# Peptides against a protein of PDB entry 3C66: the designs that were tried, part 177

Target 1, 189 residues: chain A of PDB entry 3C66
Amino acid sequence: KSWANLFEKNDFFFRYKFYLEITAYTRGSDEQHLKWSGLVESKVRLLVMKLEVLAGIKIAHPFTKPFESSYCCPTEDDYEMIQDKYGSHKTETALNALKLVTDENKEEESIKDAPKAYLSTMYIGLDFNIENKKEKVDIHIPCTEFVNLCRSFNEDYGDHKVFNLALRFVKGYDLPDEVFDENEKRPSK

## One batch from the design tools (peptide; made by RFdiffusion4, then SolubleMPNN)

Design b2_p30_6_s3 (from b2_p30_6, 10 letters changed)
Fold by OpenDDE base, seed 5:
Structure b2_p30_6_s3 (fold): chain B 189 residues (1-189), chain A 30 residues (1-30)
Amino acid sequence: as target 1 above (189 residues)
Amino acid sequence: SETENRKMKATWEDGKVVISGDKMVILIEK
């Protein structure tokens, strides 16, 4: 299949056994989030390039579209919970305790003026070179460089109460529900 | 093949961004 087909949603989240999730979090305004997430998204290709040159990585392919969500987030504890629970099918059900902001409810008085946490998530599909029964790949350096690049861009992004950035290594069967269409079956273990 | 699922959270330490955990080593077993 052509490179173009690799970036189609229907095939991307079934093609790889492993994914790197990059999530930009903002507890603040939508404008703040747009700036923060836009910056993070603009740097993802640099991370991909750094991952591809690692001997243990055969393929690193980014999905081009970010996944967007927002929650009513009245407390800092709620914000920490979102950051802890989001990005894994095993834990994402905990987010049901929070009010998801939707196009249908965003104009409700209780939601419109409420504090919100915004999330933008990018995905990188990974394939590894496994020569032996056990292979170790350290991705710490490229990931750290990526985070530092994003966080150092503006001094405001140093405020972890507002802006956060997380990278999560996830197996395909543990991807969040948001990446699948209603009619798609989640990959098995 | 089994690979560890890990999350890295960026925090500020000593004026630098640090990812939680000194290393993110992915263990891949066939």
Scores: peptide ipSAE 0.085, ipTM 0.618, DockQ to the pose 0.688; fails the geometry check
Fold by OpenDDE base, seed 4:
Structure b2_p30_6_s3 (fold): chain B 189 residues (1-189), chain A 30 residues (1-30)
Amino acid sequence: as target 1 above (189 residues)
Amino acid sequence: SETENRKMKATWEDGKVVISGDKMVILIEK
């Protein structure tokens, strides 16, 4: 089956029961985020390759486009909150307390010069080999290697006040709203 | 970071994902 047909957004986020979210966070400039997120995105392919060779993983399929968002982030606590709450439908409503930066508001004086947190999120759809009633898959090694690879690329990326990287395992029904179109119904539990 | 670890831990829903420390173990039940 041609990987080419999986590029349709609508099918990808309904196709798998499980997803791995990879989010690059930057509390700093857009330029800093571009470099950081670009690096992370460039390494996702390596993670996919390492996941695919695990016996318990049948398929690891990356979505090709990152999801981009940014928030006004005046404090470090806000930045921690973003990192804690983002990436799950169950918790993402907490982000409503923050000002989402949009094309419509980005030029407002109160937003333009405000501290911002930038987010770039990549998704990997996962299918597992379930031979028995229970399957245990340890993805610690490939995930750790991926994080280390990204963080070690530049010493500046070790500054957790500015740069962060999170991997989240999420069920399809708990994907963030951003992955669905307004007219799409979220997958059921 | 602790935050990264927390996010990894938060993915443990319904006993299907075990994150212990730096380990991410996924338990899939049929």
Scores: peptide ipSAE 0.080, ipTM 0.666, DockQ to the pose 0.259; fails the geometry check
Fold by OpenDDE base, seed 2:
Structure b2_p30_6_s3 (fold): chain B 189 residues (1-189), chain A 30 residues (1-30)
Amino acid sequence: as target 1 above (189 residues)
Amino acid sequence: SETENRKMKATWEDGKVVISGDKMVILIEK
């Protein structure tokens, strides 16, 4: 099976029980986000490599395409809420309190000039080597190194008011709705 | 950031996967 076939959307989000979500957040301009998210995305492969060498990880496969979304984000509290609630099916409904920017509404006067939070999310499917009934895998080091790598790339990326980076471990059944097509059934627990 | 730390905290649900503490430690139980 070509690596290309392994990363087709159609089965990627059903293939693994566990996923690592990497989300780049930007409360600022689209240009700022493009630079920030582009950097983060460019480093995901390095994270994958670091994850793959961990004894407890059997497979770490990145999905090749980011998921993009943006919200009207008038306040810092809204930005914190986005960062808290995004990335889990259990909590993502809280984002309905904010205006999602879409192609249909982006030209509306109230949206066009509004402060926005931009999100780019990369996914890594994870399979674990479970030898014992309980397996402990510490992914803190590679994840921390990844965050530090991204944050230290440019001084501007240290501004948490604008740029944020979150890594979330998520079970397949708790993946955000964005990863599934309308006709796809969410994985069961 | 506090938010980043929050994202790294996975709650123990269903006794199968624990991400505990400020460390992304995953405990997987069969």
Scores: peptide ipSAE 0.049, ipTM 0.653, DockQ to the pose 0.241; fails the geometry check
Fold by OpenDDE base, seed 1:
Formats: structure tokens, C-alpha cells, sequence
Structure b2_p30_6_s3 (fold): chain B 189 residues (1-189), chain A 30 residues (1-30)
């Protein structure tokens, strides 16, 4: 099976029971986000390589395209809420309290000049080597190394009011709605 | 027990990366 078939969006988010989400957050300008998210995205391959060599991980497969979203983010509390609630179907409904920026509304006066939080999310599908009924897999070290790699690159990214990074391990049935098409049924539990 | 989600957040404090949230230790149950 060619690697090309593995990158079909529709199959990717149904193929694995578990996913690692990597989200770069920026409360600032588009330019700031482009630089920050680009850096994070450029390092995802290194994380995958570190995950693949773990005995407990059978497959770590990155989805090649980031998911992009942005919200009107007038306060720091809103920014914290976005970082807390984003990345899980169970929690993402809280983001409905914020105005999602879309191509249709981005030119509205209330949105155009408003402070924004930008999100770029990369997904890694995970398959585990489960020999026993219960298996413990520690991915903390690779994740920490990845974070350090992203943050150590430039001191400009040290402003936590602007730049943040989160990693989330999520069950496939709890993936955000953004990964599914309107006609796709969410994976069952 | 069902496998639980985990979340790690990276922030900055005093010029250092501070990782908060869950340890990324996953218990996989069949």
C-alpha cells in the first residue's frame, strides 16, 4: 500500500484508536503565528522518529497537514480557555462562547481588528504493541524533548502571553469535530 | 478502566520552559 493512500484524510482519523495532537497557539499577529507554527510543524517529524523507536509503539503516523483555526480572543482568560478546551470533542463545545474567525466573517469590523488566537494542530496516529491486558507506554520523554526543541529555537517565543504549545493524547472517538467531514460519522467508543 | 486522555502544556517562566499538566504516561487497556 503506497504511503500516498495513508494520507487520505478520511481514513486517517478512523484508522487509529489513539492520536497525539500537537497544537501551536499564538495570541498575536498572523505573522507571529506563521513563524511559530511553522517551527513547531518542522519538528513534528523528529517527534515521530522518537516515538517509533519506543517498544510500546507499533506505529506513529503523522498527518501531513495542520488544521488551522482562529478565534477572537479579547482577554488572557479567553486565551487560557482556548488552550484548556481545544483538542477534545468533550470540551470543545466551550469554545462556542468565542467567535470563530472564518473566511466569511474575517472582514467584519468587529473581527478584523480584534485580538485573535491562532491555532495550528498536527495529528499523529498511534498504534500500540499490546502484549498484555494492560500496557504502560511512557511517551513523556519524547514529548518533553519535542517541547524543548520548539521553545529553545528562538527567545522570541518565550512570551507565554503570545506563544504556547500543547500536546494532547486523545482517543479517536474524542477527536475534535474539525477532523471529520460533515458527512462523516465520528468513530464509536 | 478506559484509557484516559492526557494533556501536556508548555509555558515559560523566568526564561525556562515549564511543562504542566499530565505526565504523558499512557495506560492502554485491551
Amino acid sequence: as target 1 above (189 residues)
Amino acid sequence: SETENRKMKATWEDGKVVISGDKMVILIEK
Scores: peptide ipSAE 0.529, ipTM 0.906, DockQ to the pose 0.790; fails the geometry check

Design b2_p30_7_s1 (from b2_p30_7, 10 letters changed)
Fold by OpenDDE base, seed 1:
Structure b2_p30_7_s1 (fold): chain B 189 residues (1-189), chain A 30 residues (1-30)
Amino acid sequence: as target 1 above (189 residues)
Amino acid sequence: PPLPAARIYDEEQDRWIAADSDEPLNIYPE
């Protein structure tokens, strides 16, 4: 069982051509983010269940661990930029304009007490039953139900200045760099 | 316009769709 889990972890981001990203955003305290992201993460399995019953979806497999990151986020515009650009290799380079918080720099005076945006991202690998490239699957309903479930849990999560939730369908070759190890090659188109 | 607090990205249309929208989110697995 342990070896199977390790194998799945190692090749998860190469196994599927398509992924659904679920990102919980928090511009606030670490405590706020912990509660918000924890809630979102706890509901991902319900989304998976709803996706699996769609006729066009053959497999929906969640990755077991969230990806965590945080940025210095002094303005609301910065927060919007993060949310717009994160989650795609095509656009994530825009985030280089912001200060990524790391274990090495988190104690720096300019970072320690700075406003921050926290990100927790869950990934679902998708396999489809569709043979014709022109065919499509509508996943809006399951995604909407999931979002409503998360946001309705606490009225505080309605504050868009603090809490946000985004879902993004991404092709394997366009996954963010964070999902790959330094020695791994990004999947090609 | 500001991004919706809860949203889904439509790659085909290159835009964010509000999660509470009645619009379909059609994904094309190609």
Scores: peptide ipSAE 0.567, ipTM 0.928, DockQ to the pose 0.509
Fold by OpenDDE base, seed 2:
Formats: structure tokens, sequence, C-alpha cells
Structure b2_p30_7_s1 (fold): chain B 189 residues (1-189), chain A 30 residues (1-30)
């Protein structure tokens, strides 16, 4: 499809079999998260460029709209759990143990002043050069460079209790529910 | 032990790898 069509959500998450998820985590203020996530998002295009030059990757196309979510996160263990379980349909149900902050509930007394974990997730659709009989692609280098670029921007981002950054290669059928509309059928394996 | 602040998930090994690790991150598109 045309480049313009790649930014349509319902098409983007069905177009590729594989995705790279980039999630910026913040356990702190919304201002902290805005700064952190904004930085990460601003660097995604550089990651795309580095991915596309890999021999095994035919194309890497970013979905420019971030997915935003936040959870009540009273403990560090909760924060760890979020970071461990988010980003995969296989594991995301574990997040149901936490209170998702929504527009409907964010003003509730038990939620508005509670510690929060903020998540911003960017997606890159991947198409591979499978015709050249490559069975695997090492994406560590471009991912590492990207992470270093983000984390080195400000020393505050080294505080793992507050700021985290995760990259996750995910197959289309294992994308989080957030990328699909309620009436959309999840891609099959 | 806490997860690395910057990490990449290795699906094949079902574990998080530190982003500054020298380990390869092999993804298998099939």
Amino acid sequence: as target 1 above (189 residues)
Amino acid sequence: PPLPAARIYDEEQDRWIAADSDEPLNIYPE
C-alpha cells in the first residue's frame, strides 16, 4: 500500500507479520513521562533508518502515533510487572491485576493521586527479505544504538526506578489488544 | 533482580537482555 495508508491503524497492524515495539516507561509524574516519551519518540525514525539497512530487513515502517496508557502503580514490584508483561498478548492479561487509568476514572480519588506508571509505545512494522533464505536477523546493534541515544540524552534517564525503555520484537498475532479495535479480529498465527 | 532500565526482549530465550549487552539479538521471522 501507499505510504499514506501505512498510517491507518487498522491497516498498519494487519499489514505486517512482525513488529518492533518501543515502549517508554515512566513511574513518576506526567511531566517526566512527557519529556521521556517525547525524546524516545523523536528518535524512532533514526532506529528505522538503521533497521532498514540490515540485510535481512526489507522495510521498516513506523506507525507514527504512539499508544498511551497508564496504570496505578503503588509499588516497584508493580512497575516491574508492568514492564515484564506489557507488549505481548500472551502476557498482557497479567496487567488486569492493576488499575488501568482511563478518562472515565482518572478523577476518582483513589486514582488521581496514586502513583502512576506511564507507558508510551511506538510500533515499527517489519518486512523481511525471506527470499534470500535468511532464517534470522540480528537487530541488537541498531536497537542498542537507539537505546544509548535515548538514555544518554539526560543522566536522569538512568534512574531505573523512574525511567525505562524496552524494545520487543512481536509477531502480529501477539500484538497487544490496544492496537486493535473492539470489533477487529486479531491476526491468526 | 530488577529488569535492566533499557532492555530488549529475546522471544526465543523468553528473557530480557540488557540493551548494552554484547549478546546478539536474533529475531526469527519464520
Scores: peptide ipSAE 0.568, ipTM 0.928, DockQ to the pose 0.514
Fold by OpenDDE base, seed 5:
Structure b2_p30_7_s1 (fold): chain B 189 residues (1-189), chain A 30 residues (1-30)
Amino acid sequence: as target 1 above (189 residues)
Amino acid sequence: PPLPAARIYDEEQDRWIAADSDEPLNIYPE
């Protein structure tokens, strides 16, 4: 496949066996989230560069667009639950207990003025040079450097009640449902 | 305890690791 084809959604989430998810969380205003998520998104290319130079990583390819979602989030416990369960097909069903904000319901009185948690998720497809399944790659340093770069930009981003940042290594068959269209079948193990 | 504001999920250990931790994050592409 050409490099151009790898930027298409339909190819991207079937092309790799492994993905790194980067999710920016905001429990606050839409404006706060736009600033935070925009910053995180702007730094993803730097993380890609750091991943590519690791000996065990053959390819690190970012998807070009973030996935956006928001939930009614009346409590801090709800916010923590979202952050714990989001990003994996195995656990995302727990989010059904919360009200997903959609274009259809966002103007409802019970939703419009409710506290919200905003999510922006970037994906990086990964291919590895490792032949033996027992071999491993330590990605902590690049990930930590990326997180520090994002959080150090503004002191406000240190407020864990509002702003959070999570990285998650996910296998293709365990990607969240949001990355697939209704007519697409989830990759098999 | 609350989740760290900046964290990385360790699938092998099924836990969140603080981004500022000195622990390695070993991924196993299997």
Scores: peptide ipSAE 0.574, ipTM 0.930, DockQ to the pose 0.505
Fold by OpenDDE base, seed 4:
Structure b2_p30_7_s1 (fold): chain B 189 residues (1-189), chain A 30 residues (1-30)
Amino acid sequence: as target 1 above (189 residues)
Amino acid sequence: PPLPAARIYDEEQDRWIAADSDEPLNIYPE
């Protein structure tokens, strides 16, 4: 496809000034998260379609793959903190207080059986059709419709102690570190 | 108050809003 390269990581996170992040959170089992995140991911294309028809949005391009992460999450307060601080470079440093689960440590006894918070994050690059910087676009309706579509799929997804869904508009310079390789320089403001 | 189970972050206002709220989510792409 003519825009296949836009979905490669190579320059996706440098191509747009603005991004919409969709993060599915699960504090529970890996199986629970797989089902929840899979559902959310399956609906992202519908959100893109709804965004594209907004007058102020010129382009909405999804990144093809989710970013996966998990943290040891022993308390509900930790889960709340993750949900509050994740998704922005300016706030993500707070997550350093929690233990990130990695391939290297996931089999450690203290981590293996610990409560986990799982995160799956999809990114949509946005280009706007505005004449001046003071113009605005209201994206609440398509976002709400998307959320309702995801949460109404199964009654279990109403359990806020387990399943959460967040959408976050961010600027390119404030993207989480996870989207960049070690040798890549973060976009400047 | 606790974060809504489904929420949208308003970058301009630096706050979380409930996805089922009637509040607009105005993005200012500047």
Scores: peptide ipSAE 0.577, ipTM 0.930, DockQ to the pose 0.513

Design b2_p30_7_s2 (from b2_p30_7, 10 letters changed)
Fold by OpenDDE base, seed 5:
Structure b2_p30_7_s2 (fold): chain B 189 residues (1-189), chain A 30 residues (1-30)
Amino acid sequence: as target 1 above (189 residues)
Amino acid sequence: FPLPAARIYDEEEDEWIDASSDKPLNIYPE
């Protein structure tokens, strides 16, 4: 049984106390983002494999479907804000100041041709072999190798004005709202 | 000053860390 069939969405974001978020950012065209995010997504399984063999990590299971969003992003400061605030329930409310692109509004004149920031986010559920809360796991090597693999594919991906890649360790109760349905209750601490 | 093009968020320090740095990236699953 492949990991892709282990959990349905309704179970995945409640199954683990901890998650690793991988977000590909693009401030540019949808074509640029498709290439960048597609590359990142294609490498996630390699990151999972490397995480699973780390001492202290019991399980690393990816959620196979990416979460997609885009914002009107007229300035570099807006792009910086998106990258700073996205990925945590604690901070994501700041994104309400920006115009989220939706199927309903994407054809509006003010949105259709506006500069946009595109986001694609993959999630990995994590379980640990740590009994003492003071213990830690160093994920430096797997994360660095993953990042280098993605960024080295094309020289353009080194341009931080256009392409960015973020990894974020997040507790289940602090997951972004996007992972939950309207009728689902956010996990508690 | 812009965030690194590739980064990991350190929740304990409340900062973004360059993913290409040689510094350990410790997570605390508590």
Scores: peptide ipSAE 0.511, ipTM 0.914, DockQ to the pose 0.500
Fold by OpenDDE base, seed 4:
Structure b2_p30_7_s2 (fold): chain B 189 residues (1-189), chain A 30 residues (1-30)
Amino acid sequence: as target 1 above (189 residues)
Amino acid sequence: FPLPAARIYDEEEDEWIDASSDKPLNIYPE
């Protein structure tokens, strides 16, 4: 990545205390994932718009590019585990039990033809109009609308064995390692 | 049972909930 891209990334993931993660999951072909994730990504801007108009949300800024990852995923249980543990630094270490697909290993015979789970994650930085930390914001309507838009596009996306969609509110200090460079210190609580 | 095909993590309850539900999804920024 260019210095500019790296700088933009680093600034984004240190700029906000809170983030909303949108992850599209696919256990299937790369083609299936490209279609599914592409659809989800195309709707993120609409989610942002709906979040911005909520009284408790001051700012909702999407990060421009998705984070892509894939794992060898031999079983449905593995797929469930990925979906349960991904998206939080607290839990992501569980993913070490699976083989991460990388540019270096993707052509290996044991990986190339293996069943895979694909992940595409979009991030929205959030700032709130909340004076007291005990106050809350209800985001169910924007989230529900977003989910409906994505899942209603094609009947195939109702197959939970293949396609899944997750939203997760995450604090900056609990962001996944993927958003930071090796030499970067994650935000502190 | 399997997770919903579309879900939202409820941090307060430490559980995944169906994202298509009409139930309030309250986040507590602190």
Scores: peptide ipSAE 0.508, ipTM 0.913, DockQ to the pose 0.480
Fold by OpenDDE base, seed 1:
Structure b2_p30_7_s2 (fold): chain B 189 residues (1-189), chain A 30 residues (1-30)
Amino acid sequence: as target 1 above (189 residues)
Amino acid sequence: FPLPAARIYDEEEDEWIDASSDKPLNIYPE
């Protein structure tokens, strides 16, 4: 990678005040998730293109690396909880009630064969042309088009018990902990 | 509690919106 790419990667989550999170959820096999998340990731550039043409958006910059995580997810209620709480620093502590799958524990018998929820999250940094805090930007259309594009690829992706897709607008100070290294300080409010 | 299979979070309203909805998603930057 070029030096420019390294610098962009290093400060990406400090560069913008606002981010759009795209999370693909799968409660099923790793193979199912690989297909689903791969599809979603392949369409992110199209979402960026649609965001860029909105009058209120100055910059829509995708972070190229997906963030991957998985949890032991024994029940549908657990799956709903993950989807409700993930993606915000304000709420992500609720995920501590579930067992995070790691390289260190993935071979444990109680984890290896357990039902799992897989998460892949893409981030888009946003810069706006809005100077007045009272002004707003409607991003409904490009987000909906993106979702429809992903979901229409395969009829199986309509099964909400297995596959889910969430978009979340998040302020920089409320980004999930996963985007920061241990030596990095979270942006202030 | 059930969430839509595809959804967008509305921070201003503190709710998940079905991505297929016609409801605008207004974000308030800054």
Scores: peptide ipSAE 0.501, ipTM 0.912, DockQ to the pose 0.492
Fold by OpenDDE base, seed 2:
Structure b2_p30_7_s2 (fold): chain B 189 residues (1-189), chain A 30 residues (1-30)
Amino acid sequence: as target 1 above (189 residues)
Amino acid sequence: FPLPAARIYDEEEDEWIDASSDKPLNIYPE
C-alpha cells in the first residue's frame, strides 16, 4: 500500500478495536534478526493489501514502525516460552521470568554475550464490516500467503531453532504494554 | 515440542496453528 495509508503512533492503538500482530523472532545474532525482521517488515504491506480486500474487513492499516525487544534466551525452552507468551497482555507477564535486554543493561557481562531472542513486531489495525457478533472473517489465505512469502525467501528462515514468525489477532484491550506510553490508559473491553 | 516456524494463534482454540496449513483461520471480531 501507499505510504499515505500508513499510520504513525498517536492514537493508532486506540483507533481500532482489533489488531493483527506480526512478530518475527530470531534466536541468534542481531545480524540474523536484522535480515529476517527486515524481510518480514518489507512484506507487511502486501499482507495489508490482501486483508483489505477480504469480505468482512473494512480497513487494514499498518503501523509504520516495528516494536523491538530482545531477551536473554539461554535455552530453547525459553525461546518457546517467549513465542508462546508474547503478544498478549494476558500472557506477557510470563516474560518477566526472562531478562529483558535494555540500553541500560546490554553491556553487562551477564547480558552482553548471552544468547538472545530478538523480537520485531508489526501491527495492523483492523476494522470490520460485520453487523452480527456471530459473524466471522477467515483470514487464512492472506496470512498463509504472507508466511509463505517470507519463509520461501531464504531456506534458512525455515529453521525453527533460529527463525520464527507468528501472527496473532489481538483485541485492543489485550495489546502488549509496549504499544502504550506509561501515561496512556489501556483500552477497556 | 517445538512450535511451527510460522504460526497463527487461534484464540478460540487457545492454540498455535501452523500458518502454512490449509485450515481456515476464523477470527471473531466482537
Scores: peptide ipSAE 0.491, ipTM 0.909, DockQ to the pose 0.510

Design b2_p30_7_s3 (from b2_p30_7, 9 letters changed)
Fold by OpenDDE base, seed 2:
Structure b2_p30_7_s3 (fold): chain B 189 residues (1-189), chain A 30 residues (1-30)
Amino acid sequence: as target 1 above (189 residues)
Amino acid sequence: FPLPKARIYDEEENKWISADSKEPLNIYPE
């Protein structure tokens, strides 16, 4: 990647109170996901640039490595559920109803050839100039532009049954479990 | 009910909104 991450993983996810999550979803082949997630990842730097120029945002710092996960996803409803529940600690427990694909189980007969949903998530740490809790920042424009850049790259990415893209603003204490090691304490509210 | 193809989560409204929306998406760093 063209930029260097200034922080170790554990430093990054404790450094900021707020994060923007960018998740590329693919219900299809790993090849499809590789292309889609790769595209999304390649555009994150542009989103960072647009976020940094917002008056309320002091720092937008991307974490350079994506987080990867995949689930057995036999139905479209399962895919919708994944997309609805992923990205927040408060909701991610719903994903326990699905089979997480791991290196240990990926060769099992029930998993190997099963339909899968692939997830790649990029994180941007955010520091704000706003001190007052009542103040706000509108991030819709940069996010929309980013999404449009990704979706417009290939017409295939318009197939929402296969490809999806989600952005989510989360607080540090509500980050998904995947960003923390077992020995790390989740940031408090 | 299907989610938008590309979406942004609105924490204030506790819902996913379409990225194609032109409405402001205000985040509150509280």
Scores: peptide ipSAE 0.469, ipTM 0.897, DockQ to the pose 0.502
Fold by OpenDDE base, seed 3:
Formats: sequence, C-alpha cells, structure tokens
Structure b2_p30_7_s3 (fold): chain B 189 residues (1-189), chain A 30 residues (1-30)
Amino acid sequence: as target 1 above (189 residues)
Amino acid sequence: FPLPKARIYDEEENKWISADSKEPLNIYPE
C-alpha cells in the first residue's frame, strides 16, 4: 500500500502495535490553543524524522490530523486530572467526571462561558526492529529535542498553568476511544 | 505533585517525567 493509504484513519490505528501520542494542552482561550497546538503540530514531522533514525525503530509514521477535544475545566485540579488521565484507555474514564464540550452542547450557556481545557493530540505509529521483550529503545533525545523546539518558540508558552505538552508511548490496545469509530472494535491485547 | 510543563510518560515506572530529564526514556515494544 502507498504511504497515502497509511494516512487513512481506518487503517492507521489498526496497523501498528505501538503509538507515540503528542498532546498539546491549553487551559485558556480557543485562540491560545489554536496557536499552541498549531505550533506543536508543525513540529511533529521533525520528531518523526528523529525517531526514524533510531536503530530500534523500523517505522515512525504520523497520522496527519490531530484529534481535538475540550472539556469544561473550572479548576486547576481539573486541568491536572485531564493531563494525568488522558491518553490511555485504562485511565480515560476518569475524564467522564468532566463535561465534554461537543457540537451539540457548546452553545449552552453553562458551557459556552465556562473555563475550558483544550486538547490536540497527534499520533505516530511505530514499528520496531526488536522483537525480544528484553530489548528496548531509548526515545528520550528525540522527545526532548521536540519539546525544546516547541517551548522555545514563544515565551508565552512558558506559563504551565495555561500551556502544557505531553508525550506518551501507548500500546494499540490502550489507545483512547477517540481514535476509533463507534462501529470499530478496539485492538486486542 | 505538580506535573511538569512538558512531560513524557514513563510506562515502566508508571509516572510522568520531565522532558528535561537526563535519564533515558526506554520503551519496551513487547
């Protein structure tokens, strides 16, 4: 299959056993998030390039579109909870305690004017050259370089109360529900 | 324990670590 086919959602999240999630968080305005997430998204290709050259990584393939979500986030504790629990199927149920903003409810007065946390998540599918359970790949350097590229762009992004960035290695069976359609079955362990 | 501004999840240790950490971030594709 051509590389183009790998960018289709239907294939992407079933193709790999492992994924790297990059999530840009913003507790603030939509405009703030647009700028922050846009910056982070623009740097993902650089991360991919750095991952691809690692000896243990056979393929690093980005999904081209970010996943967007937002929650009513009245407190900093809520924001921390989101950042702690998001990105894994095992823990994402904790987010049900918060009000998810949807197209259906976004115009409700209680939601429209509420403080919000915005999330933009990019995914990189990973295939490895190592099969032995004892074998490992150190991805620290590429990840750190990526983070530094994002953080150094604008001083405003230094406010951790507003802007945050997280990277998470996730197994396919533990991907968040957001990546699957309602009729799709989650990959088995 | 406040989460770092920029962080990477260490699955093996089940914790968030700072992206500025000097420690290796080992992933185990098993």
Scores: peptide ipSAE 0.509, ipTM 0.910, DockQ to the pose 0.498
Fold by OpenDDE base, seed 4:
Structure b2_p30_7_s3 (fold): chain B 189 residues (1-189), chain A 30 residues (1-30)
Amino acid sequence: as target 1 above (189 residues)
Amino acid sequence: FPLPKARIYDEEENKWISADSKEPLNIYPE
C-alpha cells in the first residue's frame, strides 16, 4: 500500500493492532482550545521520531487528522470525568451522561453559552518488533519529553483547570467509537 | 484524587500516572 493509503481513515484504524492516543483537553473558549490543540498537534511528529528509535517499536505512523469533540461541561468534576473516561471503548459510555455538542445543537440556548470541554485527539499507529507477548517497551521518556515540550510553551498551559494533555496506549479493539463509521465493524481481539 | 494535569495511562496498572513520574511506563503489546 502507498503511504497515502496508510493514512486514509478507512484503513488506518484497522491497519495496526496498537495505537497511541494524544488528547488535548480544554475547558474554556474555543479560541483557547484552538491554540492549545494546535500546539500539541504541531509537536506530534517529534513524538513519532522519538518513538521510532525505541528498540521495541518497528513502526510509528501518525494519522494526519485530529478528531474533534466537545461536551457541555458545567463542573470541574465533569471535566475530570471526561478526562478519565475518554479514549477507550470500554469506558467511553460514561460520557453519555454529558451533552455532546454537535452542529445541530450548538445554537440551542442551553448549549450556546454553556461552559464546554473541548477535545482534540491525535492517533499514532504502532507496530512492534516484539515476538514474545511478555516483552515490554518503555515509552515513558519520549512521552514525558513530548508533554513537557507542549506544556512549557506557554505558562498558561500550566493551568490544569483549563488545559490538560493525556497520552494513552490503546489496542485496536478498544479504540473509541469516533474513529469508526457507522457501517464499519470494530476490530476484534 | 484529581487526575494529573499531564498524564499517561498505565494499562498494566489500569491507572493514570503523572508525566513527571520517574517510573518506567512499560507497555506490553499483547
Scores: peptide ipSAE 0.490, ipTM 0.902, DockQ to the pose 0.496
Fold by OpenDDE base, seed 5:
Structure b2_p30_7_s3 (fold): chain B 189 residues (1-189), chain A 30 residues (1-30)
Amino acid sequence: as target 1 above (189 residues)
Amino acid sequence: FPLPKARIYDEEENKWISADSKEPLNIYPE
């Protein structure tokens, strides 16, 4: 069916006006992040199911590939900044103050052994039944249930100095740059 | 003040709120 194409990047980030962004954060080892992000990613399907049954939501389609990034994160303040600014185009410019880890620079001495914050981000495209701008959808319950499901898996995930989880409702024109290719134009308002 | 351990961004209030909040999180898709 034609909807199967929505699980590929090609048109996914242009298909919907609205998205739910799910980001797993880890300030620690890559091994810690792999376990944490893997858990979160494994539960996204359950969140989709809970969103789909909400009266105001017509469609909830997950983009199945996570977006991965990492930053040199020497302080807790840096970690807070990342968590505050990431996930929105209007605020992500603040992340330029930090060193993004890339395949090109990861072997540099100043980066290789530096403390890092790891990010894994999943996206859900949303379509709504709401015709009146005054209408609203309460998404707190499914989001809370999802968070609790992830956090309750392991006691270690209660350490907010290391592990964090954020959900953000984002409009298409405010998606992070990472979801677009260099030749793609960001959606307009 | 540190951000909540697990959080949801409230666009209407322009702030991060705890996922453990008992209040509804209303989104306005306009």
Scores: peptide ipSAE 0.481, ipTM 0.900, DockQ to the pose 0.488

